# Peptides against a protein of PDB entry 5H65, part 84

Target 1, 294 residues: chain A of PDB entry 5H65
Amino acid sequence: QYLERTPLCAILKQKAPQQYRIRAKLRSYKPRRLFQSVKLHCPKCHLLQEVPHEGDLDIIFQDGATKTPDVKLQNTSLYDSKIWTTKNQKGRKVAVHFVKNNGILPLSNECLLLIEGGTLSEICKLSNKFNSVIPVRSGHEDLELLDLSAPFLIQGTIHHYGCKQCSSLRSIQNLNSLVDKTSWIPSSVAEALGIVPLQYVFVMTFTLDDGTGVLEAYLMDSDKFFQIPASEVLMDDDLQKSVDMIMDMFCPPGIKIDAYPWLECFIKSYNVTNGTDNQICYQIFDTTVAEDVI

## One batch from the design tools (peptide; made by RFdiffusion4, then SolubleMPNN)

Design b2_p9_3_s2 (from b2_p9_3 with E2F G6S)
Fold by OpenDDE base, seed 1:
Formats: sequence, structure tokens, C-alpha cells
Structure b2_p9_3_s2 (fold): chain B 294 residues (1-294), chain A 9 residues (1-9)
Amino acid sequence: as target 1 above (294 residues)
Amino acid sequence: LFELASEII
């Protein structure tokens, strides 16, 4: 819908909910650090979560490595299994299960690995040589997903996470329901395992100023605002630099706001009730800024 | 496939 530009001073006087087109300067934004702005969002319960840090994952995988793979769960119709004992003093056992397609081992680029007792480093290296990796553990009767605090699927450099609140985990044998056992589409894997996948999102608060007024607007966006996927930015230095350049363009350090470029965006107002206090909040929507930079 | 994984683990 074509919306006419509305000055911030007029918007600030209006009741919510409404949609506006604005032209304003980005006075400031939070958080300033890109890694702090990338979150995981559940499309079902709308919970925002932090992306686990490498250190957090190391702990989870170290804990997983304390458990011995169950020999009874090896070599099923779904997968062929191999166990390694590491040469380290702890004698860590690592089980790798190579998922078969119709009883045949696929090529490495089509092969899903299920791993028990792997380190983050090993898992990441495996995900670069194979199609994808799922961290698993031995359950009572089947392999199970290790922990939803860790990725349920690692494909290349992308870590796919699931919502702990909304997921009802199913055993690994449910991967048999997948007709295509070559592409390992994250959504299909999630569905088979009863996982509600989390979405990577940029989460920022913008302070917008058009000279008539100032308002704070919330940004929650996966790939439209920067034209950069939030799912890829944490693992790509060039994408990180691109986001930083965009933010520096709109909010350049060391210069006065009068020299800032104008940002055109859409915002929607909405009511938030905190006890007895009603507040009007604003959210950026349907806005792309990267097209003006390229 | 097994050999490829063995190079990592």
C-alpha cells in the first residue's frame, strides 16, 4: 500500500495501531555490536533467544561425550555406524552414523551424519566434508537429538536451532519418513524430528529523528532490511563488514546528525500494556535499506 | 565415507 510520508511529530500524537511511512535520520541504534543484534526467534511462541556461543556449544558437546554410545543402536536400516576411540588420555568414544538412502550409502555431499560424542571442532569439520551433521545421543530404543541448546542440524557453516518450548522431539528413526534423503532440507529434518525451527533475526532498536520529533522503533528482521541473511552473517566476515558499513552510513561516527543521510522506512505502532501503564511502541516493517547503498 | 570421517576424528 502506498502510504504518504508522515512527520514523527504527528505520529507521536496518534493512537495505535497504525502504519506509517517515514523519512528520518538514524540518531542512534542499540545494540551497537552486530553479534549482539543477531538472535533466534521462534515463529510459534515468539520467544527471542541468544545464539549460543562457541563456548556454550563446547560445554554441551563435552557433556555429550561423557556418554557411551549404545552398541544396540548401531547399524540400523537407516544408517551404518562406526565407532572411534580417541587417542587422548580420556579415551573418548565417538560414534558416527552414516544415513543411508534406500539402504545404500550416498556420496559425501549427500550424506547426513549422526554423531555421538563429537567435539564442536570435529562436528564443524565433518559438516564441511559431508552434507550435514546432527548431534545425537543414545536413547532407550533409538538415537535421539542430543540437546536443543545445540544445533539440531549443522549444514556447511549454518547452525540450525530448534525451540525448546514448542518442539516435541521424535526419535531419529522418524527420518525414514523423508522421501528425499539426499538434500537434507532443514525444514524437512525439523518436521521429521518434531522440531520447531528457530529463525535467525536481526534485533535492534533505532532512535529515529526527522527534526520534528524523536521516536524509538524496533527492528526484527531476518533478511530484508540489510538484504543480508541473519543466518549467515555470524559466519561470514564480509557480510559482517557489509552490515557494519550500512550502519555506519546511516549513523556515521564523529559527525553531527545534521549531516546524516535520510532513512526511508515503514513503521507500525502498537500498544503495549505493562501493568496499568499503556505505552505505544513502534516497529519497522517492510523496509530495505541496502538498495540505497548499492 | 568412513575414511573421510576418520581423517577428522
Scores: peptide ipSAE 0.533, ipTM 0.964, DockQ to the pose 0.924
Fold by OpenDDE base, seed 2:
Structure b2_p9_3_s2 (fold): chain B 294 residues (1-294), chain A 9 residues (1-9)
Amino acid sequence: as target 1 above (294 residues)
Amino acid sequence: LFELASEII
């Protein structure tokens, strides 16, 4: 959609909702640290959540490891099971269930693991050697997802999370409904297990200044703005550096705003009601900045 | 597959 460029001073006088094309300088942004800007967003209830830290996950998996795998749930038509007892950590029992495709064990790169009693470190190592890993626990009649506070699926270096509010968990045997048991598409796994997957998003507030006015605009974006997936950035130092470089380019430290580059973007205004107070807020949309850097 | 997992566990 073609929008003419509108100066910020004109936008600040208009009622919401409206869409604008702007050219402004990035005076400042928050949060300043990248790890604080990456959140989990539910597409259904729109709740924003913090990405769990390694320490949070360690606690969840340590608690899970206190439970003994149920022998009755081993070796089903869906999976073959093996149990190990660790030499360290007071003889922790770890059960790994290797999901079969049509009754046959697949290759490692196509194999989904279900794990009981694994540590975060073990799970991450397994996810690098196998297709994916689901942390599970022994339920009453079947294996169940361990905890939605932990990833429901770890595939490579990506942790997939589900919404506790919107999900209605189903037992692990529901994975039988998947036609493709080789790629283990996260959305398909989530659907089979009754999980509403959370989306990684960059969440930032930009202070924009075009010399005619100043406004704050909210950014919530998964992969378009930086052309970098929010789902991968926390696990990749090079991607982190790239985002930092982009932000430093638009908002360079130690120089005056007059020397800042111009940012072209789309913003939409919207009304927010907090009790009796009505405010107009602004959100960045349909904007890619990485192309302007080349 | 079992051996591969055994290297980690």
Scores: peptide ipSAE 0.532, ipTM 0.964, DockQ to the pose 0.959
Fold by OpenDDE base, seed 4:
Order: C-alpha cells, then structure tokens, then sequence
Structure b2_p9_3_s2 (fold): chain B 294 residues (1-294), chain A 9 residues (1-9)
C-alpha cells in the first residue's frame, strides 16, 4: 500500500495505532556500538536477550567439562562415540559423538557432532571442519543438550540459540525423527529437540528529526534494514564495517544535522501502558536503507 | 572423521 509522507509534527498529534511513511534525518541512535545492538529475540514470547559473550560461553563449557561422559551412552544406533583424554594437567575427558545417517558415518561436511566436555575453542574448530556441533551432556538415559545459555547448534560460524522460556527440551535420540541427517537444518534440529529457536535481531532506537518534529523510533530487524543478517554480523568484520558505514552515512560524526541525508522509512505507532501512564511509541518496519545508498 | 576430530581435541 502506498502511504503518503506524513510530517513528524502531524504524527506526534495522532492516536495509535497507525502506520506512516516518513522522511527524516537520523539525529542520533542508541546503542552506538554494533555489538550492543545485536540481540536474540524469541518469536513466541517476544523476550529480548543479550547474545552471550565468548567469556560467558567459556564459563558454560568449562563447567560442562567438569562432568564425566557416561560410558553407557556411547555408541548408539544414532551415533558412534570416541573419548579423548586431553594431555593437559587436568586430564579432561572429551566425548565426541558422530551422528550416523542410516547407520553409516557420513562425510565430515554432512556430519553432526555431539560433544561432551569440549571447550569453546574446540567446538568452534570442530564446527569449521564438520557440518555442525551440538554441545551435550550425559543425562540419565540419553544425551541431553548441555545448556540453552549456550548455542544448541553451531554451524560454521553461526551460533544458534534457543529460548529458555519457551523450549521444552527433549533428549538427543529425538534426532532420529529427522528424515534428513545430512543438512542439519537449524529449525529441524530445534523442532526435534523441543527448542524454540531465537532470532538474531538488530535493536536500535533512532531519534528522527524532519524539521517539523522529533520522535524516537524503535528498530527491531533481522536482515531487512541493513540487508545484512544480524546472525552473521558478529562473526564477520566486513559486515560490521558495512553496518558502521551505513550508520555513519546517516549520522555522520562531527557534521551538523542540516547536512545529514534524508532517511525514508515506515514507522508504526503503538500504545504502551506503563502503570497509569499511556505512551505512544514508534517502531520502524518494512524499511531497507541499503537500497537507498546506491 | 575420528582423525579429523583428534586434530582439534
């Protein structure tokens, strides 16, 4: 639907909810650091979570490494197992379970690993050599996902997270339900394990000014706004630079706002009730800025 | 596969 451009001064006087097309300058934005703008969003409960830092993951995997793999859970119909004792002074035991396809070990690029006692570094290295890695622990009767605070699936450089609130974890043998045990599609893995996958999103607050008024608009977007996936940006320096360049273009440092480019976007208003106070908020939607830069 | 993993662990 074609929306006519509405000046901010007119928007600020209207009741919510409504949709608008605007042309405004990006006076400022928060957070300023890209890393802080990338969040995990649950599509079911809509909770926003921070992306775990490497340090957080190190702690989780270090704790996991204190647990001894259960020998009884090795070498099932689903996977072949190998245990290593690390040469370090702690003699850490690492169990790697190689998931089979129809009883046959696949090629490395098709192989899912289940890992007990691995470090973040080891897991990341494995994910670069194999199709994917799931951090697991020995449960009572089966392997289980280690912790939803850590990725449930690492595929290449992408860490897939699950919602702790919405997920009802199932044991690893539920992977048997997957018809395709070669591609290891994250959504399929999540479904099999009872995980509600989280989505990477850019979360920013834009202060928009068109000369008639100023409003704050919320951005929550996964891949449309920058035409860059939020899921990949944290692991790719070039993508980070691209986002930074886009933001610097719209909000150049050291330059007066009068010289800023115009940003065309769609915003929707919505009501937020905070106790007895009713506030109208604004969210950017269906907007791509990368196309306007060319 | 096992050898490949052993290079990392």
Amino acid sequence: as target 1 above (294 residues)
Amino acid sequence: LFELASEII
Scores: peptide ipSAE 0.533, ipTM 0.964, DockQ to the pose 0.892
Fold by OpenDDE base, seed 3:
Structure b2_p9_3_s2 (fold): chain B 294 residues (1-294), chain A 9 residues (1-9)
Amino acid sequence: as target 1 above (294 residues)
Amino acid sequence: LFELASEII
């Protein structure tokens, strides 16, 4: 949509909701740390959640490792199973289930693993050698997803999470419904298991100044604003550096705002009610900044 | 496949 550029002083006087095109300087932004800016968003209930840290995952997987794999659930039509006893002092049992495609074991790059009793380190190493890994537990009649507080699917370096509120978990045998058992598309896996997948999003507050006024605008974006996927940035140092470079370009440390570059973006206003107080808030939308940096 | 997993676990 074509929108004429509107000065911030004019926007600040108008009622919501409206859409604007603006040109402003990024005076400041919050949070300053990139890892704090990446959240998980549910497309269904719109809840924002923190991305679990390694320490949180370690606890979940340690708890999962206290349970013994059920031998009755091994070697089904869907998967072939192998159990190991670790050589460490705890001697934990680890079961790995290799998902078959039409009754045949696929190549490693096409193979989905289901794992019981694995550590985060082991799971991550496995995900680098196989197509993907699902942490599971032995249920009453079938394997089940371990915990939605942990990833439901680890594919390469990407951890896929599900919404606890919106998901209605189904047993692992529901993976049989997937036509494609080679690529293991996260959305397809989620659908089969009754999971509403969470989306990685950048969540930031920008303080914008065009010399006529100052406005705070909210950013919630997955991959458009930076042209960098929020799902990959936490696991890739080069992507992190790229985001940091972009932010430093628009808001350089130790330099006066007069020397800052101009940011062109779209913002929308909306009403927020906090008790008896009505507030107009602003959100950035349909904006890409990376094209000017490359 | 089993051997590959065995190297990790």
Scores: peptide ipSAE 0.532, ipTM 0.964, DockQ to the pose 0.897

Design b2_p9_3_s3 (from b2_p9_3, 3 letters changed)
Fold by OpenDDE base, seed 3:
Structure b2_p9_3_s3 (fold): chain B 294 residues (1-294), chain A 9 residues (1-9)
Amino acid sequence: as target 1 above (294 residues)
Amino acid sequence: LFEKASEII
């Protein structure tokens, strides 16, 4: 996309909506903490949600562990099952179901594991040994997803979440509709289970200054801006450091703005109505900054 | 597979 560079002073005088190419310094940004900038976004209803913390997940899985697996739902054509009683003081029952491909158990690296009564710690450990893990519960006639407040699918360190508003959950037997029961593509799993998957996004507000004016621009981006997936950053220290390094490069602490590097980006203006007040807002789009850092 | 899972649970 080609746009002529426009100074901020000119942009601030124009009506919305419009698209601009700008060159400005990043005076400041919010939030300052990376974990606060990562959110979940629904592509259908556009709701932004907080990524659940470990403490939130612990509560959900502890509650799930109070339920007893239904023996009648074990060992179907779709999965083979085993139940354990833990040796801990609570003696909880844990059921594990391994999804079969054409009636055959796959290798661990291709295997989807369904779990009832697992703790967060156990589920995380399992997700590192098997292809995928789904936390489930015993429904009336079939296994069901445990809770959309928890991940519907865990692959390695990646937690996949679904939108509570837009999803219409279906029972686990709907996984039979998947032709490929080895790769366990998150979107395919979501579709089979009636889940609208949420997207990890970086959400930040940039204060931009080109010397002619100051403008606040909103950033909502999943993987383009930093060339780092928002879905992976919370679980990877190296990726976190990379994002922090990029932000420190454009907005170095303890240095005057005159020494800041120039940021080139695209912004679009749009109208927002808050009661009787009409405000023009700005959003960053189609911008990659990491290429300038590498 | 079950043996691997049992090591965790």
Scores: peptide ipSAE 0.546, ipTM 0.965, DockQ to the pose 0.870
Fold by OpenDDE base, seed 1:
Structure b2_p9_3_s3 (fold): chain B 294 residues (1-294), chain A 9 residues (1-9)
Amino acid sequence: as target 1 above (294 residues)
Amino acid sequence: LFEKASEII
């Protein structure tokens, strides 16, 4: 949609909702640290959650490792299983289940591995050797997803999370419903297991200044604004550097705002009501800033 | 497959 450029001073006087094209300088932004700007968003309940830290995952997997795999759940039509006892002081039991495609074990690059009792380190290493890894536990009658506080699916360095509020978990045998047991599409896995997948998003507040006025605009974006997926940025140093470079370009440290580049973007206004107080807020939409940087 | 996994576990 074509919108004429509107000065911020004019926007600040108008009622919401409206859409605008603006040209402004990025005076400042929050949060300053990239890791704080990446969140998990539920498309159904719209809850924003923090991405679990390594320490959080360690605790979950340590707890899972205290459970003994149920021998009765080994070697089904869906998967072949093996159990190991680790040589560590705890003698931890680890069960690995390789999901079969039509009764045949696939190649490692097509293989989904289910793991009971694995550590975060082991799981991460496994995810680099096999197509996908799902942390599981022995349920009453079937294997079950370990915990929605941990990834339900790990593919390489990508951790896929599910919404605790919106998900109604189903047992692992529901993976039988998947016709394609080679690609392991996260959305398909989630659907089979009754998981509402969370989306990685950048969540930031920009203070924009065009010399006529100043406004704060909210950014919630998965991959368009930076042309970098929020789902990959936390695990890739080069992508992190790229985002930092983009932000430093628009908001360079140590120089005056007069020397800042102009940012062109689209913003929409909307009303927020808190009791009797009506506030107009602004959100960035349909904007890509990295076109000249990538 | 199991041998590959055993290298990690």
Scores: peptide ipSAE 0.550, ipTM 0.966, DockQ to the pose 0.873
Fold by OpenDDE base, seed 2:
Structure b2_p9_3_s3 (fold): chain B 294 residues (1-294), chain A 9 residues (1-9)
Amino acid sequence: as target 1 above (294 residues)
Amino acid sequence: LFEKASEII
């Protein structure tokens, strides 16, 4: 849609909801640290959650490792199993289950591994050798997902999380419903297990100034704004540096705002009601900044 | 597959 540029002073006087094209300088932004700007968003209930830290995951997996794998759940039509007792860590029992495709074990790059009692370090290493890893536990009648506070699926360096509020977990045997047991598409795995996947999003507040007015605009974006996936940025130093460079370009430290580059973007206004107070808020949408730098 | 996993566990 073609929108004419509107000055911020005019926008600030208008009722919501409306859409605008603007040209403004990024006076400031929050949060300043990238790791604080990456959140998990539920597409169903719209809850924003913090991405679990390594320490949080360590606790979850340590707790999971205190449970003994149920021998009765080993070696089903869906998966082949093996149990190890570690020499270290007081004899921790680890069960590994390799999911079969039509009764045949796939190649490592196509293989889904289910793990009971694994540490975060082990799971991360396994996810680099196999297609996917799911942390599981022994349920009453079947293997179950360990905890929705941990990833339900790990592929390489990507941790896939599910919404605790919106998910109705199903047992691991529901993976039988998947036609393709080689690619392990996260959405398909989630659907089979009754999980509503969370989305990685950049969440930031921009203070925009065009010389006529100042407004705060909210950014919630997964991969369009920076042309960098929020799902990958926390695990990739180069991507982090790229985002930092982009932000430093638009909001350079130690330089006066008059010398800042212009940011062109789309914003939409919307009404927020907190009790008796009505506030107009602004959100950035359909905007890519990475292409304008070139 | 199990051998590869055993190298990590």
Scores: peptide ipSAE 0.549, ipTM 0.966, DockQ to the pose 0.897
Fold by OpenDDE base, seed 5:
Structure b2_p9_3_s3 (fold): chain B 294 residues (1-294), chain A 9 residues (1-9)
Amino acid sequence: as target 1 above (294 residues)
Amino acid sequence: LFEKASEII
């Protein structure tokens, strides 16, 4: 819907909830570091989570590697399996399962690999050689997802995470329900395994100033605002540089705000209750900076 | 596929 541009001074006087189109300068933003602005968001329970660090994943996969793959779960109708014993001092057992499509092993670029006992490094390397990787463990009767604290699916450099609160995990054999076992769409994999996928989001607070007033607006966006996927930015230096460049363009360091470009965006107001105090807050929505720069 | 995986494991 078309919204007429409203000055911030007028918005600050109005009750929530309302939607506005604004033109303002980005006086400041937080957090300043990109890695701190990328979070995981559950679309169902709306919980925001930190993206796990490599160190966190190392611990999870190291713990997983202490478990022995169950030989009874090898080579099913769904997948072909092989077990390696590493030559390192720990003698770690690694099981790899290649998911079949209609009983046939697909090409590497179409192949889903299930892995037991893999390290983060191995898993990352595998995800660059095959279509997808799922870290798994041997359950009582079937392979199971290793841990929702780790990615449930890795495709190239993209780590897909699931919500621990909202997910009701199902065993790996539920992948049989997928008609297409070549594309491995993350949402389809998640659905088959009972996972509510988390969404990568940029989470930032913008201080906006149009010369009539100053307003803080919350940004929670996956791919629209920067036209850069939050899911890819942490693993791509060029994308990180692009986001930094955009932020520097709107909020250049060492320059007075009078020289800042104008940002056109949509904001919505909403009420927040904190004890006895009612506060009106603002959120940026449906905004793409690449199109709205003046 | 297994050969390719074995290069990494």
Scores: peptide ipSAE 0.552, ipTM 0.966, DockQ to the pose 0.903

Design b2_p9_3_s4 (from b2_p9_3, 4 letters changed)
Fold by OpenDDE base, seed 1:
Structure b2_p9_3_s4 (fold): chain B 294 residues (1-294), chain A 9 residues (1-9)
Amino acid sequence: as target 1 above (294 residues)
Amino acid sequence: LFEEASSII
C-alpha cells in the first residue's frame, strides 16, 4: 500500500493505530552498544530475553559436566556412543553420541553430535568440524536436552535457542521422526524435540526528528532493517562493523543534526495502557536501510 | 568420526 509521507507533527496529533511513511533524521538511538541491541524473541509468547553470554554458557556446561553419562543410554539405533575421561584431576566424563542415518554413520559434515559433559570450548570446536552439536543429558529412559538456557543446537558459529515457556521438551529419540538425518535443519530439530525456537532480533529505540516534531520509534527486526541477520552479527566482526557503520552514517558522532542524512521508514502507532494511563507508541516496520556503498 | 572428536576432547 502506497503511503504518502506524513510529517511527525501531524502524526503526533493522531489517534492510534495507524501506519505512516516518514522521512526523519535519527537524532539518537538506544542502546548504543550493538551487543545490547541483539535479543532473543519468542514468536509464540513474544517474550524478549537476553542472548546468553559465554560466561553464562560456561556455567551451564560446567554444571552439566558434573553428571555422569548413563551407560544404559549408549549405543542405540539412533546413535553410536563414545566416552572419554579427561586427564584433568576431576576425571570429567564426556560422552559423544554420533547420530546415524538409517543405521549408518554419516560423514562429519553431515553428522549431528549429542554431547554430555562437554565444555563450551569443546562444543564449539566440535561444531566447527561436524554438522551440528546438541548438548544433552541422561534422562530416565533416554537422552534429553541439557537446558533451554543453553543452545539446543549449535551449527558452526550459530547458537540456536528455545523458549522455556512455550517449549514442551521431548526426548532425543524423537529425532528418529526426521527423514533427513544429514542436513539437520534447526526448525526440524526443534519440532522433533518439542522446542519453540527463539528468533534473534535487533531491538532498538530510535529518536526521530524531521524538524516538525520528535518521536520515539521502536525497532524489532531480524534481518530486514540492516540487511544483516541478527543471528549472525554477534559472531562476525565484519557484520558488527557494518551495523556500526550504518548507525554512524545515520547518527554521526560530533556532527550537528542538520547535517544528518534523512531516514525514510514506515512506522505504525499503537496504544499502550499502563493502568489508567494511555500512551501512543510507535514501531518501525517494513523498512530497509540502504547502505550507500561508497 | 571418532578420531576427529577425540582430537578435541
Scores: peptide ipSAE 0.484, ipTM 0.957, DockQ to the pose 0.894
Fold by OpenDDE base, seed 4:
Structure b2_p9_3_s4 (fold): chain B 294 residues (1-294), chain A 9 residues (1-9)
Amino acid sequence: as target 1 above (294 residues)
Amino acid sequence: LFEEASSII
């Protein structure tokens, strides 16, 4: 929809909800660190959570490795199993289950691995050689997802997370419902396992100033604003550099705001009730900045 | 497949 440009001073006087097109300078933004701006968002319950750090994952996988794989759950119609005992690390047992397609082991690039007792390092290395990896544990009657605090699926360098609140986990044999057992689409895997997948999002607060007024606008965006996927940025130094460059362009350090470039964006207002107080908040939407920088 | 995994574990 074509929206006329509205000055911030006029917007600040209006009731919510409304949509606006604005032209403003980015006076400041929070958080300043990119790592702090990338979060996981549930599309159902709208909970925002932090992306687990490697140290957090190490703990989860160490705890998982204390459990012995159940021999009764090895070698089903769905997967072929192999167990290793590590020479190092006090004889840790690692079980890897190779998921079959119609009873046949696929090529490595099409193969899903289920892993019990693996370290983060091992899992990451496996995910680079195989199609994907799911960390699992032995349940009572079947393999189960290890923990939703860890990725439910790792493909290459991408960690896919699920919502603990909204997910109703199903056993690993539910992967049998997938017609295609070669591509391992994250959404299909999530659906089969009863997982509500979380979305990587950039979460920032922008202080916008057009010379008529100042307002704070919230940014929650997955890939449109920077034209960079939030799901990939944490694992790619070049993408991180690109985001930093974009932010430095709009909000250059050590320069006066008068010299800042203009940012054109769409914002929507909405009402937030905090107890007895009604507040109008603003969110950036349907905005791409990368196209305007070239 | 098994050998590839064995090289990592």
Scores: peptide ipSAE 0.482, ipTM 0.957, DockQ to the pose 0.923
Fold by OpenDDE base, seed 5:
Structure b2_p9_3_s4 (fold): chain B 294 residues (1-294), chain A 9 residues (1-9)
Amino acid sequence: as target 1 above (294 residues)
Amino acid sequence: LFEEASSII
């Protein structure tokens, strides 16, 4: 539906919920650091989580490496296994399971690896040479996902995470249900393993000013607003620079707001109740900024 | 495949 532009002063007087089209200047935004704005969002329980840092992942993988791979779980119909003992790291055992497609080992670019005892560095290097990597551990009867605090799937430079609250993990043999064992679509892998995948989102608060009023609007967006996927931005310096450039364009440091460009966006109002206080909040939706600037 | 992985581990 076409929405006419509404001035902020008029919006601030109206009851929620409503949708508006606005034209305003970005007076300020929070957080200012990009890495602080990227979160993980559960589409089911709506919990927002921090993206684990490399240090967090190192701890998880170090703990995982203290466990010995179970010899009984090697070389199944689903995968062929190889074990290495590292020479330089106190004899750490690393098991890599190469997932087969119809009993045949695929090409490296189509191959899913299951890894026990790998370091973050090894896993990242493997994910650059192979299609995907799943960190696993030896369960009682089957391989299991290592920990939902770590990625359940690493594909290229993208770390896919699952919701601990909403997921009901299934064993690795459930990957047999996948008809296509070449593309390793993250959603299909998640479904097979009982994982509710988390979504990378940009989470920001914008202070918008159109000269008639000032309004704070919440942004939660995965890839539409910047036309840059939140899932890729943390691993790509050029994408980070692009987001920073966009934000600097709309909110340039050291100049007056009068010289700021106009931002056109859609906002929706909604009610939030905190005890006895009813507050109207605003959220940006269905907005792309990249097309309006270029 | 095994050789490629071996070069990393």
Scores: peptide ipSAE 0.483, ipTM 0.957, DockQ to the pose 0.925
Fold by OpenDDE base, seed 3:
Structure b2_p9_3_s4 (fold): chain B 294 residues (1-294), chain A 9 residues (1-9)
Amino acid sequence: as target 1 above (294 residues)
Amino acid sequence: LFEEASSII
């Protein structure tokens, strides 16, 4: 719908909920660090979570490596298995299960690996050579996903996470239900395993000033605002630089706000109750800023 | 496939 531009001073006087088109300067934003602005969002329960750090993943995979792969779960109709004993780290057992397509081992670029006892480094290296990797453990009767605190699927440099609250995990043999065992679409893998996938989102608070008033607007966006996927930005230095350049363009350091460019965006107001206090909050929506930079 | 994995682990 077409919205006329509304000055911030007028918006600040109105009741929520409403939608507005605004033209304002980005006085400031938080958090300042990009890695702090990327979160995981559940589309079902709407919980926001921190993206696990490398150190967190190392701990999870180290714990997983203390468990011995069950020999009885090797070489099923779904996968062929190989076990290694590492020379280092006191003889760690690593099992890799190569998922078959219709009983045939696919090419590496189409192959899903299931891994028991792998380190983060090994898993990341494998994900660069194969289509995808799932960290797993030996369950009672089947392989199971290792831990929802770790990625359920790693494809190249992208870590796919699942919601602990909303997921009802199913055993690895449920991957048999997938018609396409070549592309390994994350949503399809998640569905087969009973996982509600989390979405990477940029989460920021903008302080907007149009000269008539000042308001804070919340940004929660996956790929529209910057035209950069939040899912890729943490693993790509060039994408990080691009986001930083965009933010520096709208909020240049060491320059007075009078010289800042104008940001055009849509905001919606909504009511938030905090105890006895009712507050009107604002959220940015349906806004792309990158098109104006190209 | 096995050799490629073996080179990593």
Scores: peptide ipSAE 0.483, ipTM 0.957, DockQ to the pose 0.923

